# Designs tried in a protein design run: peptides against a protein of PDB entry 6D0Y. Part 106

Target 1, 225 residues: chain A of PDB entry 6D0Y
Amino acid sequence: ETEDHLESLICKVGEKSACSLESNLEGLAGVLEADLPNYKSKILRLLCTVARLLPEKLTIYTTLVGLLNARNYNFGGEFVEAMIRQLKESLKANNYNEAVYLVRFLSDLVNCHVIAAPSMVAMFENFVSVTQEEDVPQVRRDWYVYAFLSSLPWVGKELYEKKDAEMDRIFANTESYLKRRQKTHVPMLQVWTADKPHPQEEYLDCLWAQIQKLKKDRWQERHIL

## One batch from the design tools (peptide; made by RFdiffusion4, then SolubleMPNN)

Design b2_p19_5_s2 (from b2_p19_5, 8 letters changed)
Fold by OpenDDE base, seed 5:
Structure b2_p19_5_s2 (fold): chain B 225 residues (1-225), chain A 19 residues (1-19)
Amino acid sequence: as target 1 above (225 residues)
Amino acid sequence: SEAEEAEKLLRERLEELRQ
């Protein structure tokens, strides 16, 4: 395969096909594995790119990486390292949107058996610990909380199954921070759920409430209104 | 093999996600 063809294959996976998605992913994983000796750097870069630029295909690409990791665990490790480097670069550049997609991607890689649950817990511990740093602007502290909470729909179930005590500590620290942070409220704005008006909530408070409900519902998203 | 088992689990995951 040429580099251009690999790019096309990776970018188009999950689109309409005569074959099942599973078959296409397995096939692509095989193609990529075979081409690693010649195009490892390109493949790494392409996968990192789609991870951050195509959020609508997140589960497709995490699964692809999972399949590839199962076949070549060395590559899986290199991919995670590349993703972490990219995350650090995004944060240094204050590209929060890119960074959050990377965190969500990494989170779902836990479900794909690429990243160990304890490692993800450690990452989230590090994120939430930033809230204790007073020399850090609140916008950045808020982002770390956002990145943590917004990733839990992807990985919360797995992390609580394996590291419930540690997760509870992170939640307690998060709750404490949310209570003391500066908030922006617009009381005149209302949202309507069913036939009942509700005051507009600050985005992190809203997200926190949603995640608390998700946790209560044993991480089953279909129960969220 | 371990790789085959991992792939099986991933396939099962995909099916669950699509439902």
Scores: peptide ipSAE 0.076, ipTM 0.742, DockQ to the pose 0.035
Fold by OpenDDE base, seed 1:
Structure b2_p19_5_s2 (fold): chain B 225 residues (1-225), chain A 19 residues (1-19)
Amino acid sequence: as target 1 above (225 residues)
Amino acid sequence: SEAEEAEKLLRERLEELRQ
């Protein structure tokens, strides 16, 4: 395959096809594996790009990387390293929207057997530890908590099954932070769908409540992500 | 859901490949 054709194949995977998605992903993984000797750098860049720019295809590309990692373990490691570098660059550039999608992508790679559960737990420990640092703006501390909590729908079940004690510690630290942080006050919505108005909850408290419910439901999703 | 079922099938395939 030429470099241009590889780009087309990677970008279009998951779109309408006469074949099943499973068949298309297996086929593409095989093509990419065969072309790694000649186009490793290009393939690495392309996969990082689609992971970053196409969040609607997150599970498609994590699965593709999982399939490729099964065929070429070394490439899987190089891809993760590249993604971590990209995450650091996004944070340095204050591109927090991109950064949170990268964290979610890495989270789902645990389910694809690309990243070990203990490694992801360590990352989340590092995120939540920022809340304990002095002289850090609250907006930054809030973002790390947000990035952690908003990734749990993808990986919370796996992490609790394998590292329950560590996860409980992270949750305790998160809860402690949420109790002591300064909350942002926002105007309540003036248009009500119910007969009686109810207070509009602060966004991190709302997310925390959602995650607590998900945990209580044994991480079984009721909504399509 | 249909989407969840599709993801489950893909994950099962990945597990088979890693064995």
Scores: peptide ipSAE 0.045, ipTM 0.698, DockQ to the pose 0.047
Fold by OpenDDE base, seed 2:
Structure b2_p19_5_s2 (fold): chain B 225 residues (1-225), chain A 19 residues (1-19)
Amino acid sequence: as target 1 above (225 residues)
Amino acid sequence: SEAEEAEKLLRERLEELRQ
């Protein structure tokens, strides 16, 4: 495969095809594995790029990385390291929209056997711990809570199955913070499926309610593909 | 193999998400 062809294959995966998505992903993972000796750096860069820039294909690319990781564990690790670096850079640049998506992407990698559940729990513990830090603006505290909560639709089920006690602690800390924080009310639409629509309320409270409902529904989300 | 099993689980995961 040429570099240009690899780019095309990676960018177009999940689009209309004569074959199933599962077959295409497995095939692409095989192609990428075979080409790692010659194009590892390029493949790594491409995967990081599409992972960051194509949020509509989140589960496609997390699955692809999962398949590739199963074939080449070292490469999977290098990919995660690159994504973590990107997350740190996004945070440093105050690009919180990109950062939150990267957290979601990393979260779904847990489901793909790329990131261990304990590692993701540790990350979320670190995020929520920011709420306890001194001399930190509330907007920053709020964002870390938001990043945690908004990632749970992708990984909440797995984390509770593996680390229920730790997750309960994080939830308790989150709830405590939400109760004591200063509230700025902004109209917010419901993001995830719920039996009853949530009234417009402060966005973190709204998100919290949605996550509580999702948890009650055993983390079933029909909008995640 | 372990890798094959992992791939199978990933495929199953993807199928579940698509439904």
Scores: peptide ipSAE 0.076, ipTM 0.738, DockQ to the pose 0.034
Fold by OpenDDE base, seed 4:
Formats: C-alpha cells, structure tokens, sequence
Structure b2_p19_5_s2 (fold): chain B 225 residues (1-225), chain A 19 residues (1-19)
C-alpha cells in the first residue's frame, strides 16, 4: 500500500460499502498491520488525525485501533502514547475542544481493550486532582472536570465495574469542587423530549446532574429523540 | 488466541453500538 492509499482507506472506513462495517474494519486492520513495518509512523499519524478530526467516527476508529492493538500490541501502545502526547499539546495550546475529544477517544479505547481501566481511572484522578491546585485558573480546573464527566458516558460503566471505590472517590472530589467553585452561571441548553421542561443550569452543574442520573441508571443511556 | 478473543469482543461491541 502507498501512503496515499492508506490515508484513503483510513479516512473512508465506515462509509457506505457492500461489506459490513465489521468486515471492513477487520480488513483494514489487516492491511494496516501488514504495512506497519513500512508505514508505522504514517499510520500512527493518520489514526491520530482521524481521531481528532472525525469525532463522528469515534467508535469506528477506536474499534479499528482495538483490532490493531490485538494484532500488534506494541503499535497499540505507541498509538496511545501518541494520543497522550497530542492531548498534552492540545492542552498547552488551550485547544480544549480537541482535548476533550481526545479524552473521550481514550475513554472509549478502554472499551476496545486498548487502555486498561485502572489506567483510565488514574488519568481521571489526575484530572480531578487539578481542582486541588491553587495556581491553576478555574477555567482550566473546570475543563478537567468537564473532560472527566463528559467522558463517562463512554467509559463510566466499565470503570465502575472494575474500580468502583476509586471512582467514588473521584466523584466525591468532583462534587466537593463543584460546590466550592465560583459559578459562572452559563446555562446549558438541554433538549428534552419530556413534557416537563428542565430548568437551565450552570453547565458543569447540569452535566454533573446528568452524569449522576446516568450513574443511577447504571450507565444505561436513554435514547432521546 | 488473545488476538482472536479481542477481535471477537470488539465485534460484539461494534454490533452493540450499531443497535
């Protein structure tokens, strides 16, 4: 495969095909695995790129990475490392939008058997620990809480199944922070199909409530029209 | 093998996500 062809294959996965997505992913994983000896760096870059730029295909690419990781464990590790580096770079650049997608991507990689649950818990512990740092602006502290909470729809179930005590501690710390932080009162617009409208809340408080509800519902997402 | 099992689990997950 040529580099250009690899790019095309990676970018187009999940699009309309005569074959199932599963088959296409398995096939692509095989192709990429075979080309790793020659194009590892390129493939790493491409996967990192699509992970960042194509959030609509998050689960497709996490699954692809999972398949690749199963075939080549070292590559999976290198990919995670690259993603972590990118996350750090995004944070340094104050690119919070990219960063949050990366965190969500990493979160879903837990479900794809690429990242161990304890490692993700440790990451979230690190995130929430930022709330304890006085020299960090609240906007950044808030973002870490946001990144944590907003990733739980992807990985909360898995983490609580394996690390419930640690997760409870993180939740307690998060709750404590949310109680003491300065409120900006930026309302989160929630679209509800229910007859009873929900009041607007500060975005982190609202997200917290949503996650609490999700947790209460045993991490089963409700399909809302 | 571990790889085969992982692929199976991933396929299962993918199928669940499609539902």
Amino acid sequence: as target 1 above (225 residues)
Amino acid sequence: SEAEEAEKLLRERLEELRQ
Scores: peptide ipSAE 0.078, ipTM 0.742, DockQ to the pose 0.035

Design b2_p19_5_s3 (from b2_p19_5, 12 letters changed)
Fold by OpenDDE base, seed 1:
Structure b2_p19_5_s3 (fold): chain B 225 residues (1-225), chain A 19 residues (1-19)
Amino acid sequence: as target 1 above (225 residues)
Amino acid sequence: SETKKAEELLKKKLEELRK
């Protein structure tokens, strides 16, 4: 019954409440910390699960983990290790949608002071290094580039502030790969209008352009909800 | 946006709690 209660608290955080989200997160972090001696494994599994299954609450749960990490550093480390294991399992199972969400989650954990910036840079270096592997499907190389680029809106500012030289190298390698890769040709899905006809752009090139613009804008997002 | 403001507020709170 107590375990069920913990599950309910974790799953429902961020929903409509009489209290502020900040207050609710602080309260929940306190409850979870107190229950770690008895329910550490359960709490770890629950947090890992919601991180995977509720991407719409990403910032809520990264913040919660940040609060818990501040209270219990050992648990924070164990959580990150569990998430890395889950990422590896997702990749092994070819569950790329889950994998990319996990990468974004880990990225935002840098902002929550759970993961060190150098560690995240190292992860992205490993991702982009896949583009240099020979005799592997391009779809695999493309995915790692996608995972890297699509995570930068979450953590790009922090990484460039602390590891600009390393990030520049990763960007250079990414750009080089994008120039030499074979592009996928697909029919245009967009309805052409007489006033604003525009061709459909390849998805990685489009994402690259978006990230370049974001970088130029000093990682300040203008049109986010 | 309101979402971005909320995120920034929470992150700021985290920084304060770690001091």
Scores: peptide ipSAE 0.049, ipTM 0.725, DockQ to the pose 0.048
Fold by OpenDDE base, seed 2:
Structure b2_p19_5_s3 (fold): chain B 225 residues (1-225), chain A 19 residues (1-19)
Amino acid sequence: as target 1 above (225 residues)
Amino acid sequence: SETKKAEELLKKKLEELRK
């Protein structure tokens, strides 16, 4: 296949089709595997690009990479390395929106058997350890906690199944930090009358509560999809 | 729910491929 054709296939996967998504992904993984000898670099770049720029297809592309990794383990490793490099670049550029998404993407790769659970735990340990850094602004500490917590919907179940003790430690450290950090609350825009307006809950506290609930629910989302 | 089911199926397939 041509490079242009591969680009089209990769970019359009998950769109309307006569075939199931599963079939399409397996088929595409097979096509990509077959073309790696000729187009490895291009395929790698394309996958990194769509992984980064199409957040609405997160699960699609993590699954695709998972399928491909199962077929070609070395390529999967190269992809992860590329994504880690991108994450580092995003952080260096203070592009925190991209960075947090990349963390979520990497998190879901654990479910796809591309990244080992211990490796992801180590990453989160490193993130939460930032809360202990001295002479850094709280916004930095907050972001790493946010990156950790906001990724747990994707990987919390897997990590607790395999590394419950380590995860509990990370949670304890996170909780401790959240209790001692300075909090900024913004009053909610009042569109209804109440006896006492309830201010908008601080975003990290809110997220923490949501994650705790998710954990209690055995990491099963109640949102009907 | 349909999306979730699809994701679960995909995960199962991934597991099978790793066997």
Scores: peptide ipSAE 0.048, ipTM 0.723, DockQ to the pose 0.048; fails the geometry check
Fold by OpenDDE base, seed 5:
Structure b2_p19_5_s3 (fold): chain B 225 residues (1-225), chain A 19 residues (1-19)
Amino acid sequence: as target 1 above (225 residues)
Amino acid sequence: SETKKAEELLKKKLEELRK
């Protein structure tokens, strides 16, 4: 395979095909594994790029990395390290949108057996611990809470199955922070339904309520695409 | 949904490959 061909294969995976997505991913994983001896750096860079720039294919690429990790554990580790470095760089650059997506991507890698559940719990513990820091602006504290909560649809079930006590502590700390933080309220943004008017909710409070419901429903989503 | 079904199938396959 040429480098250009590898790029094409990686970028086009998940698109319309005569074969199943499963078979295509298995096939691609095999091709990439075979080419790692010659093109490891290129493949690593390509996977990092598509993981960052194609959010619509999140599950496709996390699964691909999972398949590849099962075949080559060392490469999986190198990929995670690269993604963590990218996350740190995004945070330093105040690119919060990219950073939060990277956290979601890493979260789904737990389901793909690339990242261990305890490691992800530790990351979330570190995130929520930022809420206790006095020298950090609230906007940054809020982001870490947002990054944690917004990632739970992808990994909450797995983490509670493996680390329920630790997750409960993180939730308690999160709830405590949400109660004491400065909130933005715009009365004109009230939502009206046929049943009753709903007061405007701050975005983190709204997300918290959604996650609490999701947790109550055992992490099963009622409406999914 | 088709997306959810695909995800579950892929995860299942991944588990099989890891065994």
Scores: peptide ipSAE 0.053, ipTM 0.738, DockQ to the pose 0.050; fails the geometry check
Fold by OpenDDE base, seed 4:
Structure b2_p19_5_s3 (fold): chain B 225 residues (1-225), chain A 19 residues (1-19)
Amino acid sequence: as target 1 above (225 residues)
Amino acid sequence: SETKKAEELLKKKLEELRK
């Protein structure tokens, strides 16, 4: 395979095909695996790029990475490391929109058996710990809480199944922070469709309520927005 | 949703591949 061809294959995955998406992903994973000896860096960069720039294909690419990770564990690790580096860079650049998406992407990688649940829990612990730091703007603290909470629809079930005690601690810390933070009135953020609509309230409080309900519902989402 | 269903199917497939 040529580099251009690899790019085409990676970018076009998930498009209309005579074959199933699953089959295409498996096939692509095989192709990529075979080409790693020659194009590892290129493939890594391409995957990071599409993961970052094509949010509409989040599940496709997390699955692809999952398949590839199953074939080449080291590469999967390198991909995660690259994504984490990108997350750090995004945060450093105050690109919170990209950062939150990356967190969600990483969260879904847990479901794809690329990232271990304990590692994701540790990440979220780190996020929530920011709320306890001195001289950190609330907007940044709020973002970390938002990033954590907004990722739970993707990974909360898995994390609670494996690390319920740790998650409860994170939740307790989050709740504590939400109680003491300064509140502003912002539009309601809906992560998913619920049977009972929530009243308009501060977005983090609203999100918290939604997550609490999701947790109560054993992380069963009724509808994805 | 259809998207969620697709995602779940893909995830299940991944699990099968790891077995």
Scores: peptide ipSAE 0.050, ipTM 0.727, DockQ to the pose 0.047

Design b2_p19_5_s4 (from b2_p19_5, 6 letters changed)
Fold by OpenDDE base, seed 5:
Structure b2_p19_5_s4 (fold): chain B 225 residues (1-225), chain A 19 residues (1-19)
Amino acid sequence: as target 1 above (225 residues)
Amino acid sequence: SEVAEAEKLLQERLAELLA
């Protein structure tokens, strides 16, 4: 296939079709696998681009990568490495909106068997360890906690099934930090749900309460967070 | 197995990147 054709296929996956989404994704994974010998670099770039720029298709592309990874683990590894590099670049550029989305994307890749649960736990341990850094702005500490908590709807169930003790430790450290941090009011970051209204609260405290509820419900989501 | 070995290698690489 031509590069233009590959771009079209990747960008349009998940759109209306006579076939099921699952069938289309499996088919596309097969096409991409067959073209890797000739277009690996292009395919890698395309997948990284759509993963970053089309958040509305997050689960579509994580699933696609999962299917492709099952066929070619080396490529899956290269994709993850590219995404991690992009995450680091986003952080260096202070693009925190992109960075947090990338963390969520990586989190969902655990469900797709692209990233191992222990590796994701290690990432979150690193994030929460930032809360112990001295002489840094609180916004830095808060962001890493936010990135961790806001990603748990996508991966909390899997991580607790595989690494419950380690996750409990991370939660304990997170709770400790939230109790001692300076409170701020940031309305634009407040978590609100139409189905379950709650009192106005600081955004991280609110998110923490929602995640605790989700955990208590065995990670069975009752509403979209 | 080949799959298990591939996953192990990926975990090692990822751990290095996240360090």
Scores: peptide ipSAE 0.033, ipTM 0.665, DockQ to the pose 0.020
Fold by OpenDDE base, seed 2:
Structure b2_p19_5_s4 (fold): chain B 225 residues (1-225), chain A 19 residues (1-19)
Amino acid sequence: as target 1 above (225 residues)
Amino acid sequence: SEVAEAEKLLQERLAELLA
């Protein structure tokens, strides 16, 4: 495969095909694996790019990375490292929308067996620990809580299945923070389409309520995000 | 600043966790 062809294959995966998506992903993973000796850097960059810039294909690319990781564990690790570096850069650049999406992407990689559940738990512990730090603006604390909560739809089930005690601690800390923080009335964040409309609430309080409901529903999603 | 240092520490910790 040429570099241009690889780019096309990676970018177009998930589009209409005579074959199933699963088959296409498996095939693409095989192609990419075979081309790693010659195009590792290019493939890595391409995967990072599409992972970052095509949020509508989040699950497609996490699955692809999962398949590729199963074939080449080292490459999977390099991909994760690259994504973490990107997350770090996004945070430094105050690109919070990109950063939160990257956290979601990493979260879903847990489901794809690319990132271990304990590692993700540790990441979330680090996020929530910011709420306990001094001389940090609330907006920063709020963002890390938001990043944590908004990622749980993708990984909450897995984390509670494997690290329930730790997750409960994180939730307790989160709840404690939400109770003591200053509240601002802004448009609510609607995560789910619920049968019963949500009352108007503060941004993070609304998200917290939605996550609590999701947790109560054993993390079963009713809508494809 | 204090906040910048905290964020830097967090970023470093994240990198360490998933390295």
Scores: peptide ipSAE 0.030, ipTM 0.572, DockQ to the pose 0.015
Fold by OpenDDE base, seed 4:
Structure b2_p19_5_s4 (fold): chain B 225 residues (1-225), chain A 19 residues (1-19)
Amino acid sequence: as target 1 above (225 residues)
Amino acid sequence: SEVAEAEKLLQERLAELLA
């Protein structure tokens, strides 16, 4: 495959075709694996790019990476490392929307068996530990809590199945922080469900309530957050 | 929707901090 052709294949995966999505992903994974000896760097960059720029295809590309990882664990590791570097770069560039999305992407990679559950737990522990930093803006602390909580819809089930004790500790620390932080209420932010509406709450409190509900529902998501 | 709204609020707060 040529470099341009690889780009086209990667970018267009998941679009309408005569074959199933699953078969297309398997096929593409095979093509990419075969081309790694010649185009590893390019393929790595392409996958990082689409992972970053095409959030609507998150599950498609996490699945693709999962398939590739199963075929080539070294490549999977390199991809994860590249994504982590990108996350750090996004944070340095104050691109917090990209950063939080990358955390979600990494979270879903746990479901695809690319990232081990303990590793993701460690990452979230690091995030929540930011709440303990002194003499920093609260917005920094809030962001890392947000990044953690907002990623749990993608990975909470898996993490609690495998690392429930550690997750409970992180939750306890999160709850403690949320109780002591300064709060700003915004009328536009409200948590509600069809059967159990919630009163007006601050945005992180709202998210916390949603995650608590999700946890209570054994991570069966009924509503899009 | 709440997540999206929270993101917007966070971005606004960050923007204010970085202004």
Scores: peptide ipSAE 0.008, ipTM 0.475, DockQ to the pose 0.014
Fold by OpenDDE base, seed 3:
Structure b2_p19_5_s4 (fold): chain B 225 residues (1-225), chain A 19 residues (1-19)
Amino acid sequence: as target 1 above (225 residues)
Amino acid sequence: SEVAEAEKLLQERLAELLA
């Protein structure tokens, strides 16, 4: 395979085909695995790029990485590390929209067996621990809570199935923070479809309520096809 | 094991995010 061909394959996966998406992903994973000896760096860069820049294909690429990780665990690890580095860079650059998306991407990688549940719990523990930092802007605290809560639609079920006690602690800390923080009105976007309209609320309080409902519903959410 | 090592590395990288 040429580098250009690999780029085309990776960028266009999930597009119309005579084969199923699952078949195409499995096939692509095989192709990429075979080409790792010669094009590992290029493949890694390409996967990181499309993962970051094509949010509409989030589940496609998390699944692809999952399949590839199953074939080459070390490469999967390198990919995760690269994504974590990108997340860190996004945070440093105050690119919070990209950062939150990357957290969601990483969250879905738990479902794809690329990231272990305990590791994701640890990440969220670190996020929520920011609420306890002193002499920092509330915006910082709020963002990490937002990043945590807004990622739960992708990974909450898995984390509660495996780390319920730890998650309960994180939730308790989150709730405590939300009760004592200063309320502000910030536009919000729902990451999932609510079954019923909800009154206008402070964005984190609203998100919290949505997550509580999702949790109550055993993390079952309505999907828009 | 390979899995254990990978897990450790991942945890370390995650810890560095807020450093």
Scores: peptide ipSAE 0.032, ipTM 0.699, DockQ to the pose 0.018

